# Designs tried in a protein design run: peptides against a protein of PDB entry 5JNO. Part 72

Target 1, 112 residues: chain A of PDB entry 5JNO
Amino acid sequence: MVAKFQPPPEYQLTAAELKQIVDQSLSGGDLACRLLVQLFPELFSDVDFSRGCSACGFAAKRKLESLHLQLIRNYVEVYYPSVKDTAVWQAECLPQLNDFFSRFWAQREMED

## One batch from the design tools (peptide; made by RFdiffusion4, then SolubleMPNN)

Design b1_p21_8_s4 (from b1_p21_8, 11 letters changed)
Fold by OpenDDE base, seed 5:
Structure b1_p21_8_s4 (fold): chain B 112 residues (1-112), chain A 21 residues (1-21)
Amino acid sequence: as target 1 above (112 residues)
Amino acid sequence: MAAHEEALLAEAKAAGERYED
């Protein structure tokens, strides 16, 4: 048996919170992007916590890490079980996440 | 861009700003 996914406390969403996000979503890919915003607002901030840290530099801040993607995928699977298939996840959700995140920072760079 | 995408980008910006506060 596969153990039920249990996210860290800081990234836990109640069933009601997740349902609300799902209700706002048009697709699994859209849901993934909304979860990205909800779970990881720090990824959209200009704060720099990497001062003096070579391992968590600016480049890392502007990248979606494996842990982010894993957490998002687990929540998406609740309402879109098809993303349990890696091929579906890579076709429907990953491109949407990466495009959204890239578009966000591209837009912010233009505002600077 | 679709309206929902623009709205989500705005939401992301707001989320980042709240995080900084």
Scores: peptide ipSAE 0.668, ipTM 0.935, DockQ to the pose 0.839
Fold by OpenDDE base, seed 1:
Structure b1_p21_8_s4 (fold): chain B 112 residues (1-112), chain A 21 residues (1-21)
Amino acid sequence: as target 1 above (112 residues)
Amino acid sequence: MAAHEEALLAEAKAAGERYED
């Protein structure tokens, strides 16, 4: 059997914390976006800590990684169990997350 | 919905800025 996914301590929300986010959410997709902001504020920062080479200036692009998505989905499932179905997750939540994240950085680009 | 989205985007911006501080 597959081991149950456990979030790292820094991404472990209490029931009360999660409820607060849920109370502000309009849908599963909206909840997913709110979780993205709350769990991973670093993804919305101009600071790139993954920059490994000062000489060449290489920096990892800003993206939503599988681990981020897995964590978000895990919490969304608590109140929207239908997202346990991968097809539902891909139809209802992933597009919302990707659009939100893309729009964020598109707006930031326009401000520069 | 547009206003709701803009509010969340603003919240994300603020979150990122706080992270930088």
Scores: peptide ipSAE 0.668, ipTM 0.934, DockQ to the pose 0.902
Fold by OpenDDE base, seed 2:
Structure b1_p21_8_s4 (fold): chain B 112 residues (1-112), chain A 21 residues (1-21)
Amino acid sequence: as target 1 above (112 residues)
Amino acid sequence: MAAHEEALLAEAKAAGERYED
């Protein structure tokens, strides 16, 4: 038996908060993208988390990590139980998340 | 659909900017 996942406090959504996001969502994939924005606004920021080295010009790679994806999936599963199936998650939600995130930064790079 | 996508992208941009402030 696997213990119930408990997100860190900073990523904890109440049932009411989650419902509000769900009500705005058109699909499981859309919900996933909305959760991405809501839970991890830092991923859409120009803030360089590797500011430790101002001389080398190093910029941290902008990517979705497994922890981000797992947290999002856990919330999506509440209203879309089918994403418990990995094949469904990989077909319906994961591509939309990656495409959305990629489109965001592609657009930002074009504006700069 | 295009309008929906643009709105969500704009929301993401705003979220990032608020984080920077």
Scores: peptide ipSAE 0.667, ipTM 0.933, DockQ to the pose 0.901
Fold by OpenDDE base, seed 3:
Structure b1_p21_8_s4 (fold): chain B 112 residues (1-112), chain A 21 residues (1-21)
Amino acid sequence: as target 1 above (112 residues)
Amino acid sequence: MAAHEEALLAEAKAAGERYED
């Protein structure tokens, strides 16, 4: 049995906050995408963090990391328990997340 | 593209811009 994942404080949503997002969602995959936007707005920014902070050397990457996906899945599971099954998560949510993220940056590329 | 998807993309863009402010 795998231990329950606990989000870091900066990514901890209240029940009310999560419910608000869920009420706007059409599916588990849609919820996942909405959570992506709400939890990680920095992933949709053009800001180069390394440029802004030479001291810390942090650089934002335009990719979805395991932590991002794990956090999103944790919240999706609350209202869509079926995604606890890895096969369901990989079939219903991951493709939508990746497609959404890719589409976002594809359109931004065209706007440049 | 579905209207809700376009709206979410726009929301993402706005979120990124707010983050930059």
Scores: peptide ipSAE 0.666, ipTM 0.934, DockQ to the pose 0.835

## One batch from the design tools (peptide; made by RFdiffusion4, then SolubleMPNN)

Design b1_p22_1_s1 (from b1_p22_1, 11 letters changed)
Fold by OpenDDE base, seed 1:
Structure b1_p22_1_s1 (fold): chain B 112 residues (1-112), chain A 22 residues (1-22)
Amino acid sequence: as target 1 above (112 residues)
Amino acid sequence: MHQPLTEEQLQEIHQTLAEIQA
């Protein structure tokens, strides 16, 4: 049996924290975007990690990875169980996340 | 098809992001 996905300790939200974000949200897609900025503010930073550690060679990427998406989906499912259906997740949440994230960086590129 | 975020929603989310990064 495959183990149920659990959020890494660094990204665990309390019930109260999640409820606060939900109360600000008007839809599953809205909730997903709000969770994105709350859980992963580093994805919106101009910090260049290429200078940070020569030993590990880590470079920050401006990309939504599978782990980010899975974490967000797990929290969205608490209040929008329908997103357990992949078709619903792909229709209601993924486009919102991608649009928000891409629009953010496109706007920054135009202003900088 | 998803309903795009309103300008008000976007402003609120950007404000939250600014507060987190401050």
Scores: peptide ipSAE 0.506, ipTM 0.908, DockQ to the pose 0.061
Fold by OpenDDE base, seed 3:
Structure b1_p22_1_s1 (fold): chain B 112 residues (1-112), chain A 22 residues (1-22)
Amino acid sequence: as target 1 above (112 residues)
Amino acid sequence: MHQPLTEEQLQEIHQTLAEIQA
């Protein structure tokens, strides 16, 4: 039997929720970044947590894992089928995700 | 090459993130 990927319940979006995010998006890369913050807000919470408790010394992992990217890609494909092509995904979405994520933390680190 | 996000798009995404974490 062919195993179908089933995302964890925490990362399941209804059609209405996905449509709302799509309506705010102007491109596949834009949609990917909006999905990133919607699905994985914990990847952006380190600085806020550190400000709440400077003595905790919490070091969050600031890295986009393969699973994060795969989940985002699965949703982007619904409205942008061209990203099923790996070359398109790597040219149009991955750079946007990496730029957004890296710039976010670079800006936050400069403010600390 | 991907089209970079505008400042308005970035602001909207940051606002959404702030609302999620509130």
Scores: peptide ipSAE 0.522, ipTM 0.912, DockQ to the pose 0.061
Fold by OpenDDE base, seed 5:
Structure b1_p22_1_s1 (fold): chain B 112 residues (1-112), chain A 22 residues (1-22)
Amino acid sequence: as target 1 above (112 residues)
Amino acid sequence: MHQPLTEEQLQEIHQTLAEIQA
């Protein structure tokens, strides 16, 4: 049996939790952005990401990594199956994620 | 092409983020 992808426990959402987020969302892209905030609030913290992890040597960045995007996509596709198509994901969700994330930090930079 | 989120949507998301980080 082929093992399926399982998100880490820290990023697990119950059906009820996911439904709440979906109910707040008006589109797949909207849902994606809301999931981004819910699943990865650390990406929006004022912590210096360049510090990274001294123990493992991993350099954290203010960047949406493949794992973040994959996790979000997995949840979005539950209610928007069309995003299983990479072209749809890249046209409808990924740009909104990137725009939201980049604008957030751009605005924060201007406020400093 | 995707439709950009409305200001209302963005405000809701930002507020949610603030609540999570509190």
Scores: peptide ipSAE 0.498, ipTM 0.906, DockQ to the pose 0.061
Fold by OpenDDE base, seed 2:
Structure b1_p22_1_s1 (fold): chain B 112 residues (1-112), chain A 22 residues (1-22)
Amino acid sequence: as target 1 above (112 residues)
Amino acid sequence: MHQPLTEEQLQEIHQTLAEIQA
């Protein structure tokens, strides 16, 4: 039996916190974007964590990874069960997340 | 096809992000 996905403790939202975000949301895609900034504010930071480390050559990558998306989807499903269908998730939520994330960094690039 | 977020929605999300990062 496959265990139900559970978010890591670092990304746990209380029922009250999630409800508050949901109340602000007008759609599953909207909720997904709001969860993105709430759960992963570091993805929107200009901080270069490699600046102080010449040894590892690490460059901070600004991209949405599978784990980010799965965590967001897990919460969206609570109030929008239809996104359990991958086709719905890919049509309604993923494009919104990608658009929001891409536009954010595109705008920041223009301001620099 | 998804309906893009309105400017109002985007503003609210950006404001939330700014508050988190402050």
Scores: peptide ipSAE 0.507, ipTM 0.908, DockQ to the pose 0.061

Design b1_p22_1_s2 (from b1_p22_1, 12 letters changed)
Fold by OpenDDE base, seed 4:
Structure b1_p22_1_s2 (fold): chain B 112 residues (1-112), chain A 22 residues (1-22)
Amino acid sequence: as target 1 above (112 residues)
Amino acid sequence: MHKPLSQEQLEWIHQTLAEIQA
């Protein structure tokens, strides 16, 4: 059997932490965006950070990768089990995530 | 170690999140 996806320690949320985010959320799509911000602040960092962290070797990218989306979906499913359906995930959460992320960087590009 | 988000970025994020409706 395929092992359940386990996030790296830095992306492991406790039940209390997740509940706090859920309490601030209005929908699955909203929750997904809030999780994006909380779990991956590096995706919103400027160019200097994007060059990488000399201390740990981490390289930030301005792109939502499959691993990011999978991790977010796993947490969203806890409170919105309907997103276990891929069609629901693609209709309710992915558009919100992509739009939110794209708008952020579009705004940044206009300011720079 | 990692550069944190600026206050301006955080404010934009919070404002945008507040506008999200499904």
Scores: peptide ipSAE 0.333, ipTM 0.838, DockQ to the pose 0.201
Fold by OpenDDE base, seed 1:
Structure b1_p22_1_s2 (fold): chain B 112 residues (1-112), chain A 22 residues (1-22)
Amino acid sequence: as target 1 above (112 residues)
Amino acid sequence: MHKPLSQEQLEWIHQTLAEIQA
């Protein structure tokens, strides 16, 4: 049995914070995108974080890594337990996450 | 900790999220 995933302290959400985001969401995919913005604002920054964060040591890249996705999925699971099924996660959440993220950077590239 | 998103970026995000939610 795999140990329960514990997010780093900088990515911990209180029950109240999570509830607020959930209240703004109408679906698991919508919730996933909102969590992406709240948890990882550095992924939307034009600043180069390749050198790593001096405060947390995190090196941000313009891609959604497994750790990002796992963290988001863990929170989505709280209110949408069906995403524990990988097929549901891949059908309902991942496409919206990828679309949202890719559209953001496509928009930024056009505005440069 | 990290540089905050610009107002323009935030506006785009909120507008796009609204469209996704619809």
Scores: peptide ipSAE 0.334, ipTM 0.841, DockQ to the pose 0.211
Fold by OpenDDE base, seed 2:
Structure b1_p22_1_s2 (fold): chain B 112 residues (1-112), chain A 22 residues (1-22)
Amino acid sequence: as target 1 above (112 residues)
Amino acid sequence: MHKPLSQEQLEWIHQTLAEIQA
């Protein structure tokens, strides 16, 4: 028997925290982007700073990895169970996540 | 824990999220 998914403590949201984010969201894709910002602020920080973070030891990459996407999907599924279907996830959430993340860093690079 | 986002970054995020909602 496979145990129910349990995110690491640093990426765990309470029901109240998740509800707050959901209340600000109008769609599954919108919720996914908001979760990205809340769960993984390190992905929006400069690589040099993130690498030197003594609190987490994480070396930031300007890339959304499978684990990031899986964690987001697990939370989105709570309120939008249709994203359990991979086709729905790929059509409604992934494009918005990728576009949002890419545009963020594109703007940051333009400002430098 | 991590360096917080700047006000400019936060404003961009909120504006972009608003566009996604539209």
Scores: peptide ipSAE 0.333, ipTM 0.841, DockQ to the pose 0.225
Fold by OpenDDE base, seed 3:
Structure b1_p22_1_s2 (fold): chain B 112 residues (1-112), chain A 22 residues (1-22)
Amino acid sequence: as target 1 above (112 residues)
Amino acid sequence: MHKPLSQEQLEWIHQTLAEIQA
């Protein structure tokens, strides 16, 4: 049997923490957006993480990558099992995540 | 490791999330 999903330590939420976020959410898409903010605050920052670390060569990207989406989906799945269906995930969660994230950076670009 | 979000950024995020719930 495949072991239960275990996120990296920095992205581990306790049951209480997850429930708190869920209690503030009204839908799977809403929950996904709230998880995005809670799990990956670095995606909303324009800090250059490569500055000061010449060894790793990290370049901050303003996009949601597969690992981010996978981690979010795994938590959403706990309370919305229907997102196990890829069609449901793509219809109910992904558009809202992308819209929310895109709007954030669009707003930031207009302020400059 | 990340720099904390500004108050302005936090307010935008919370307001936008509230709109999603509406």
Scores: peptide ipSAE 0.334, ipTM 0.838, DockQ to the pose 0.199

Design b1_p22_1_s3 (from b1_p22_1, 10 letters changed)
Fold by OpenDDE base, seed 5:
Structure b1_p22_1_s3 (fold): chain B 112 residues (1-112), chain A 22 residues (1-22)
Amino acid sequence: as target 1 above (112 residues)
Amino acid sequence: MHAPLSEEQLREIHETLAEIQA
């Protein structure tokens, strides 16, 4: 049998790992933010993003991309199926994600 | 930071999550 594609280890959460994050979460929006931190710690790093990725040539940016959000949404849907509705996702999760991310870097800029 | 995941990778992740879902 041909091996099924396995997500990269950085993005593949086990049931136990996901449950742990869920147990720490207060809401779907909160879960989304926690997943953001766990899955994409590089977005919160002080590393020089202007260098990009030397391995793949991709320019790293301190920005939430659509694919980041899509992956997070996939995990959130496991425990909050209502976010399958785009209106719910846009009302309950996206604002929290954007606010959390923006606040983080705003605070970092003030500390520099 | 690496290149973004492909749509195919995201699909496979979603399918995996469906299997994990209790």
Scores: peptide ipSAE 0.029, ipTM 0.588, DockQ to the pose 0.030
Fold by OpenDDE base, seed 2:
Structure b1_p22_1_s3 (fold): chain B 112 residues (1-112), chain A 22 residues (1-22)
Amino acid sequence: as target 1 above (112 residues)
Amino acid sequence: MHAPLSEEQLREIHETLAEIQA
């Protein structure tokens, strides 16, 4: 029997850690953005953290992928079950995530 | 490891979250 997969520590939050982030959040969309920063700090860095990873050879891309969004949605669902509805997710969370991420890098580009 | 997650990994994470929520 195959051993059950254990998510890497950077992607697995305890109930207490998640609750702390929720308590700091003003809305479901805000929670989503906070989770984005917490789970994927590499997306906000000028440093390619994958450069030194000889095991996977993955070159970090500075873009939001569907898998990033899905993982965030899974955590948001814990306290906002309504986001299980795709229409709610697309109206309340996705726009804020995309705007937050885009504005971050637009600001960085302007500072250069 | 900084490789992209697979669908299987996401499923396992979702199951873990369900356990935490219960």
Scores: peptide ipSAE 0.022, ipTM 0.573, DockQ to the pose 0.029
Fold by OpenDDE base, seed 3:
Structure b1_p22_1_s3 (fold): chain B 112 residues (1-112), chain A 22 residues (1-22)
Amino acid sequence: as target 1 above (112 residues)
Amino acid sequence: MHAPLSEEQLREIHETLAEIQA
């Protein structure tokens, strides 16, 4: 019998944890960026996180993928239902996410 | 830490989210 998959704790937030992040956020876009850091800290690390992972053998690239964005959007929708509208998501959240992520790595490259 | 999520992993997380929101 195949065991049921359990999502890694790094990608799960309780209602209380989500509320805490929301309380620190100024907007849906700001919330999205904070969720990005909390859910996927490996995307901001210089350390090879895949080497010690027993569940995956993949080397992650420094790139925001559709599945990352989809998960973030699901959390954002809890407190900002307007992002259910794709136009709102694309105008309010996606640009901020992309800018934040791009600026982070651009800064790191300049410091090297 | 784990690599990016698969669609199956994302589905399981969505189910967890639904439980949190209920």
Scores: peptide ipSAE 0.022, ipTM 0.574, DockQ to the pose 0.029
Fold by OpenDDE base, seed 1:
Structure b1_p22_1_s3 (fold): chain B 112 residues (1-112), chain A 22 residues (1-22)
Amino acid sequence: as target 1 above (112 residues)
Amino acid sequence: MHAPLSEEQLREIHETLAEIQA
């Protein structure tokens, strides 16, 4: 028997939580950005949230990785099935995600 | 926080999401 994977709590949203985020969202791209902030707060902080994990020893980098994006996409697909099409994902969500992330850190630099 | 999930783990999450959607 193969053990079924249980997503970590920080990456697993309930139906109610996801619906709440969707209700707050104006579009699929907006939803994607909101999910980015909610799922991966470590990407928006100087604090290394993975530093305390002695079990895996992983050091989080402040970078949007493919797996982050894939997880976000999976959630977006629940209410915007069209993003299953890569062309739609790349046109409607990815640019907004990248711009939001880049602008965030650019603004932080300007505030210093 | 733990290391990034594998692609296989992401597929498992997708299945979970499908259940939530149902």
Scores: peptide ipSAE 0.029, ipTM 0.589, DockQ to the pose 0.029

Design b1_p22_1_s4 (from b1_p22_1, 12 letters changed)
Fold by OpenDDE base, seed 5:
Structure b1_p22_1_s4 (fold): chain B 112 residues (1-112), chain A 22 residues (1-22)
Amino acid sequence: as target 1 above (112 residues)
Amino acid sequence: SHAPLSDEQLAEIHQTLAEIQA
């Protein structure tokens, strides 16, 4: 028996939900960005959840972690199988994700 | 390299994000 990677329950999209996002997307990079905001809206919040705990010293970081990227890639691969190639993923999706995420926070910081 | 998203696509994504955060 082969074990398949399964996302945490809160990040499990149905086929219908994924299709809806795909229908709005024009490319793999576009789809990746749309998945980013759908799956991980918490990454775009000003809320510092370390504010509620002064004892543990935990600080939230504004970065795309390996788990985030892996989950996004898994969904993108369903409709854009070419991203199974790491070179394609790094050329078409990662730059788009990083640009979108970085520009979002750069704009927010400028407005503050 | 990647093709940049159009302003229209970016606007749609930002709108979606706003709706999710509301």
Scores: peptide ipSAE 0.542, ipTM 0.910, DockQ to the pose 0.062
Fold by OpenDDE base, seed 1:
Structure b1_p22_1_s4 (fold): chain B 112 residues (1-112), chain A 22 residues (1-22)
Amino acid sequence: as target 1 above (112 residues)
Amino acid sequence: SHAPLSDEQLAEIHQTLAEIQA
């Protein structure tokens, strides 16, 4: 059997912290976007970490990965249990997350 | 299908992000 998923320590929210974010949220999709910003502010940074390392060939990635989405979903489920259904998650939360994230970077690119 | 976030909600989230990055 697969062990229950637990967030890494750096992404672990207390009940009080989560409640504060929930109180600001108007929907599951809204909550998901707020969690994205709170948990992963590094995804919105202009810092290019690849510039300093020519040897490793590392390229900074600006995309939502499965681990990011899974962590967000786990917290959203606490107050919106319906997202346990994958169809609901894909219809209500994923589009909001992707739209928010893509629009953020599209706007930043346009301002350059 | 999803209902997009309102402009007000988006602005609030962006403000929060700015504060976190400060």
Scores: peptide ipSAE 0.475, ipTM 0.895, DockQ to the pose 0.061
Fold by OpenDDE base, seed 2:
Structure b1_p22_1_s4 (fold): chain B 112 residues (1-112), chain A 22 residues (1-22)
Amino acid sequence: as target 1 above (112 residues)
Amino acid sequence: SHAPLSDEQLAEIHQTLAEIQA
């Protein structure tokens, strides 16, 4: 048998914490975005490593990685079991996550 | 396909983010 997914300790949410987020959510996609900012606030950091080191030119990649998405999906599934279907996840949640994340940075870069 | 989040929901999420980052 395949072991049930267990989130890393740093990304553990209690039932009460998750319910609070769910109570604020109007949809699975909405819940996904709320989980995104709750679990991974560092992805929205204003830290620009490229300005920190002009010599190396390193720029931190602002991307939603598979682990981020996997963790979010597992929590969303608790209240929206339909996202266990990959097609539903890709239609209802992934677009919301990508839109929210990309528009966030696009807007921030325009304001700078 | 997904329905875009309302402005109110987006504002609330951004507010949450601001609180976390503060």
Scores: peptide ipSAE 0.618, ipTM 0.929, DockQ to the pose 0.062
Fold by OpenDDE base, seed 4:
Parts: structure tokens; sequence; C-alpha cells
Structure b1_p22_1_s4 (fold): chain B 112 residues (1-112), chain A 22 residues (1-22)
């Protein structure tokens, strides 16, 4: 049997914490974006661990990974159960998340 | 497709992010 997804302890929200974010949200996509910044503020950091590394040439990744998206979706489902349908998730929440995230970094690149 | 977030909602989210990073 496939184990149920369990968020890491640092990303576990209480019902009260989630409700606070929900109360600020006007839609599932809005809620998703608010959860994104609340749970993963490090994804919006200017810190680039690879910039100064001449030895490894590692490139810092600025992307929404599957674990980020799955965790956000799990919380969104609590108040927007329709996103349990993958088609709804892909139509209502994923575009909003990607737009918000990509626009954030696009604007930062223009300012640098 | 999705309805885009309003400027007001976007501003709130950006402000929240700024507060978290401070």
Amino acid sequence: as target 1 above (112 residues)
Amino acid sequence: SHAPLSDEQLAEIHQTLAEIQA
C-alpha cells in the first residue's frame, strides 16, 4: 500500500494556522500562492550557493519542485476539495503558482 | 484558465513575504 504523504515537521501547519491563511484568500489559486510564501520563503531568497563556487560549477535551482507543489495542494484541498481532481489543480492552482513565482524572479532580474 | 490575482491580493502576498524575510 502506498504510504500517505507526510509533510516534514517544519512544514506542518495546524488547523488554526491554515485557517488564518484561508481567511486571507479569495480563491484556491490565491490560497496556493499564500501557502507558497508561508511554507517556502527560501525559494524567494537572493542567496545563490553556486555563484561563488568555481570548483563544482553547481547551478542554483529556482523552481517549484514536486514536493513543494504536493504539499501546497494537500493544504488547498482542505478548503477547496475540487483540486483533488488533477485537471482542476492544473487549471486553477498550478498556473497561478507558476505565474506568481516566475513573475517574481523576472522582475528581480530586470532590476539587477 | 485561472483568474489572475488582483493587484491588491498580490500586494498582500508580497508584503507577507517581505515580513517573513525581515
Scores: peptide ipSAE 0.645, ipTM 0.936, DockQ to the pose 0.061

Design b1_p22_2_s1 (from b1_p22_2, 10 letters changed)
Fold by OpenDDE base, seed 3:
Structure b1_p22_2_s1 (fold): chain B 112 residues (1-112), chain A 22 residues (1-22)
Amino acid sequence: as target 1 above (112 residues)
Amino acid sequence: SSEAEIQRLLEELKEGKKYIYP
């Protein structure tokens, strides 16, 4: 048996908070993108979070890492159980997440 | 602003979708 995934406290959504996001969403992929925005606003920030943090090093800031994706997937799964299937996750949610994130930073880079 | 851009992208995402029931 696999233990139920528990997000860190800073990424713990109540049922009401999650439902609010779901009510704004039209699909699993849409929900995934909205969760990305709500859970990880730091990924959309120009602020240098590595400054003053010796542990941060030179890690890339503008990418979706496995933990981000795992957290999002677990919340999406609550309302879209089909994403438990990796093939469905990779076809319906992951491309939309990547496109959304890429479009954001592409636009920001053009403005500089 | 970044917030404005996020909202724009979210609206574009939503506008291109029809509600999909699980």
Scores: peptide ipSAE 0.493, ipTM 0.846, DockQ to the pose 0.136
Fold by OpenDDE base, seed 5:
Structure b1_p22_2_s1 (fold): chain B 112 residues (1-112), chain A 22 residues (1-22)
Amino acid sequence: as target 1 above (112 residues)
Amino acid sequence: SSEAEIQRLLEELKEGKKYIYP
């Protein structure tokens, strides 16, 4: 038996906080992107605070990692249980997350 | 700003999902 995933304390949303985000969302994929923004604002920062860190390069800051995706999926499942099916997650949420994140940085790199 | 861009993209995302097809 594998232990159930538990988010770190800093990423533990209350029911009310999650509902506020859900109320702004039109779909599971939309919700996923909004959760990405709310939970991980550091991924959208123009300032590289980890430049001097040998263990965390700039490139890592602009990547969606397994922990990010897993955490987002867990919250999406609360209101969209169908994403428990990996095929649904990969069709409805994951592409939108990737597109959203890519579009952000593509645009920022052109402006900066 | 990054915040403004995020909001723009979120609105575009929402508009893209305005109609959900079965």
Scores: peptide ipSAE 0.493, ipTM 0.842, DockQ to the pose 0.124
Fold by OpenDDE base, seed 1:
Structure b1_p22_2_s1 (fold): chain B 112 residues (1-112), chain A 22 residues (1-22)
Amino acid sequence: as target 1 above (112 residues)
Amino acid sequence: SSEAEIQRLLEELKEGKKYIYP
């Protein structure tokens, strides 16, 4: 057994907030992408944090980490319980997340 | 803008799909 994943307080969604996003979505993959935007706006930021803080050495990373993906999956499961199956998650949600995220940055890099 | 691009991509994603039940 695996312990139930508990998101940090800053990433908690109320039932009403989640339902609003679900109502805008047509599939589990669509829902996953909308959750990505709502939960992690910092992943879409053009800000170079390394410019502002030489002491901390922090730099923004353009990648989806396991924690991001797990949190999104937890919310998707509420309305699409089939994604509890890893094969379904990898077929229906993960490709759309990666495609959405990569298309965003590809376009931003072309405009820069 | 960044926000405009996100919305465009979300609309493209939605327009390419029909509703899929769980």
Scores: peptide ipSAE 0.493, ipTM 0.847, DockQ to the pose 0.135
Fold by OpenDDE base, seed 4:
Structure b1_p22_2_s1 (fold): chain B 112 residues (1-112), chain A 22 residues (1-22)
Amino acid sequence: as target 1 above (112 residues)
Amino acid sequence: SSEAEIQRLLEELKEGKKYIYP
């Protein structure tokens, strides 16, 4: 059997922390975007994560990776169990996440 | 600032939505 996804400690929200975010949310897509901001603030920064290691060959990308999306989905499912259905996730949450993230960086690119 | 922009986008998202439980 496939093991349940366990987030790293830095991305482990308590029930109280999650509820606080839910209380600010009006939909699963809204909740997903708020989780994106809370869990991954580094995705909204100009920090170069490759700067600390010239030999790693790693370059931080301004994109939502599968791991980010999976983690967000796991939390959204707690209050919106319908997103367990991939079709619902792709219709209600993914477009909101992608649009939110894209609009942010589009604005930043215009300002820089 | 980036923080201000995030908050603006979040508020716009929230204002455009009604409570939906899919």
Scores: peptide ipSAE 0.492, ipTM 0.846, DockQ to the pose 0.133

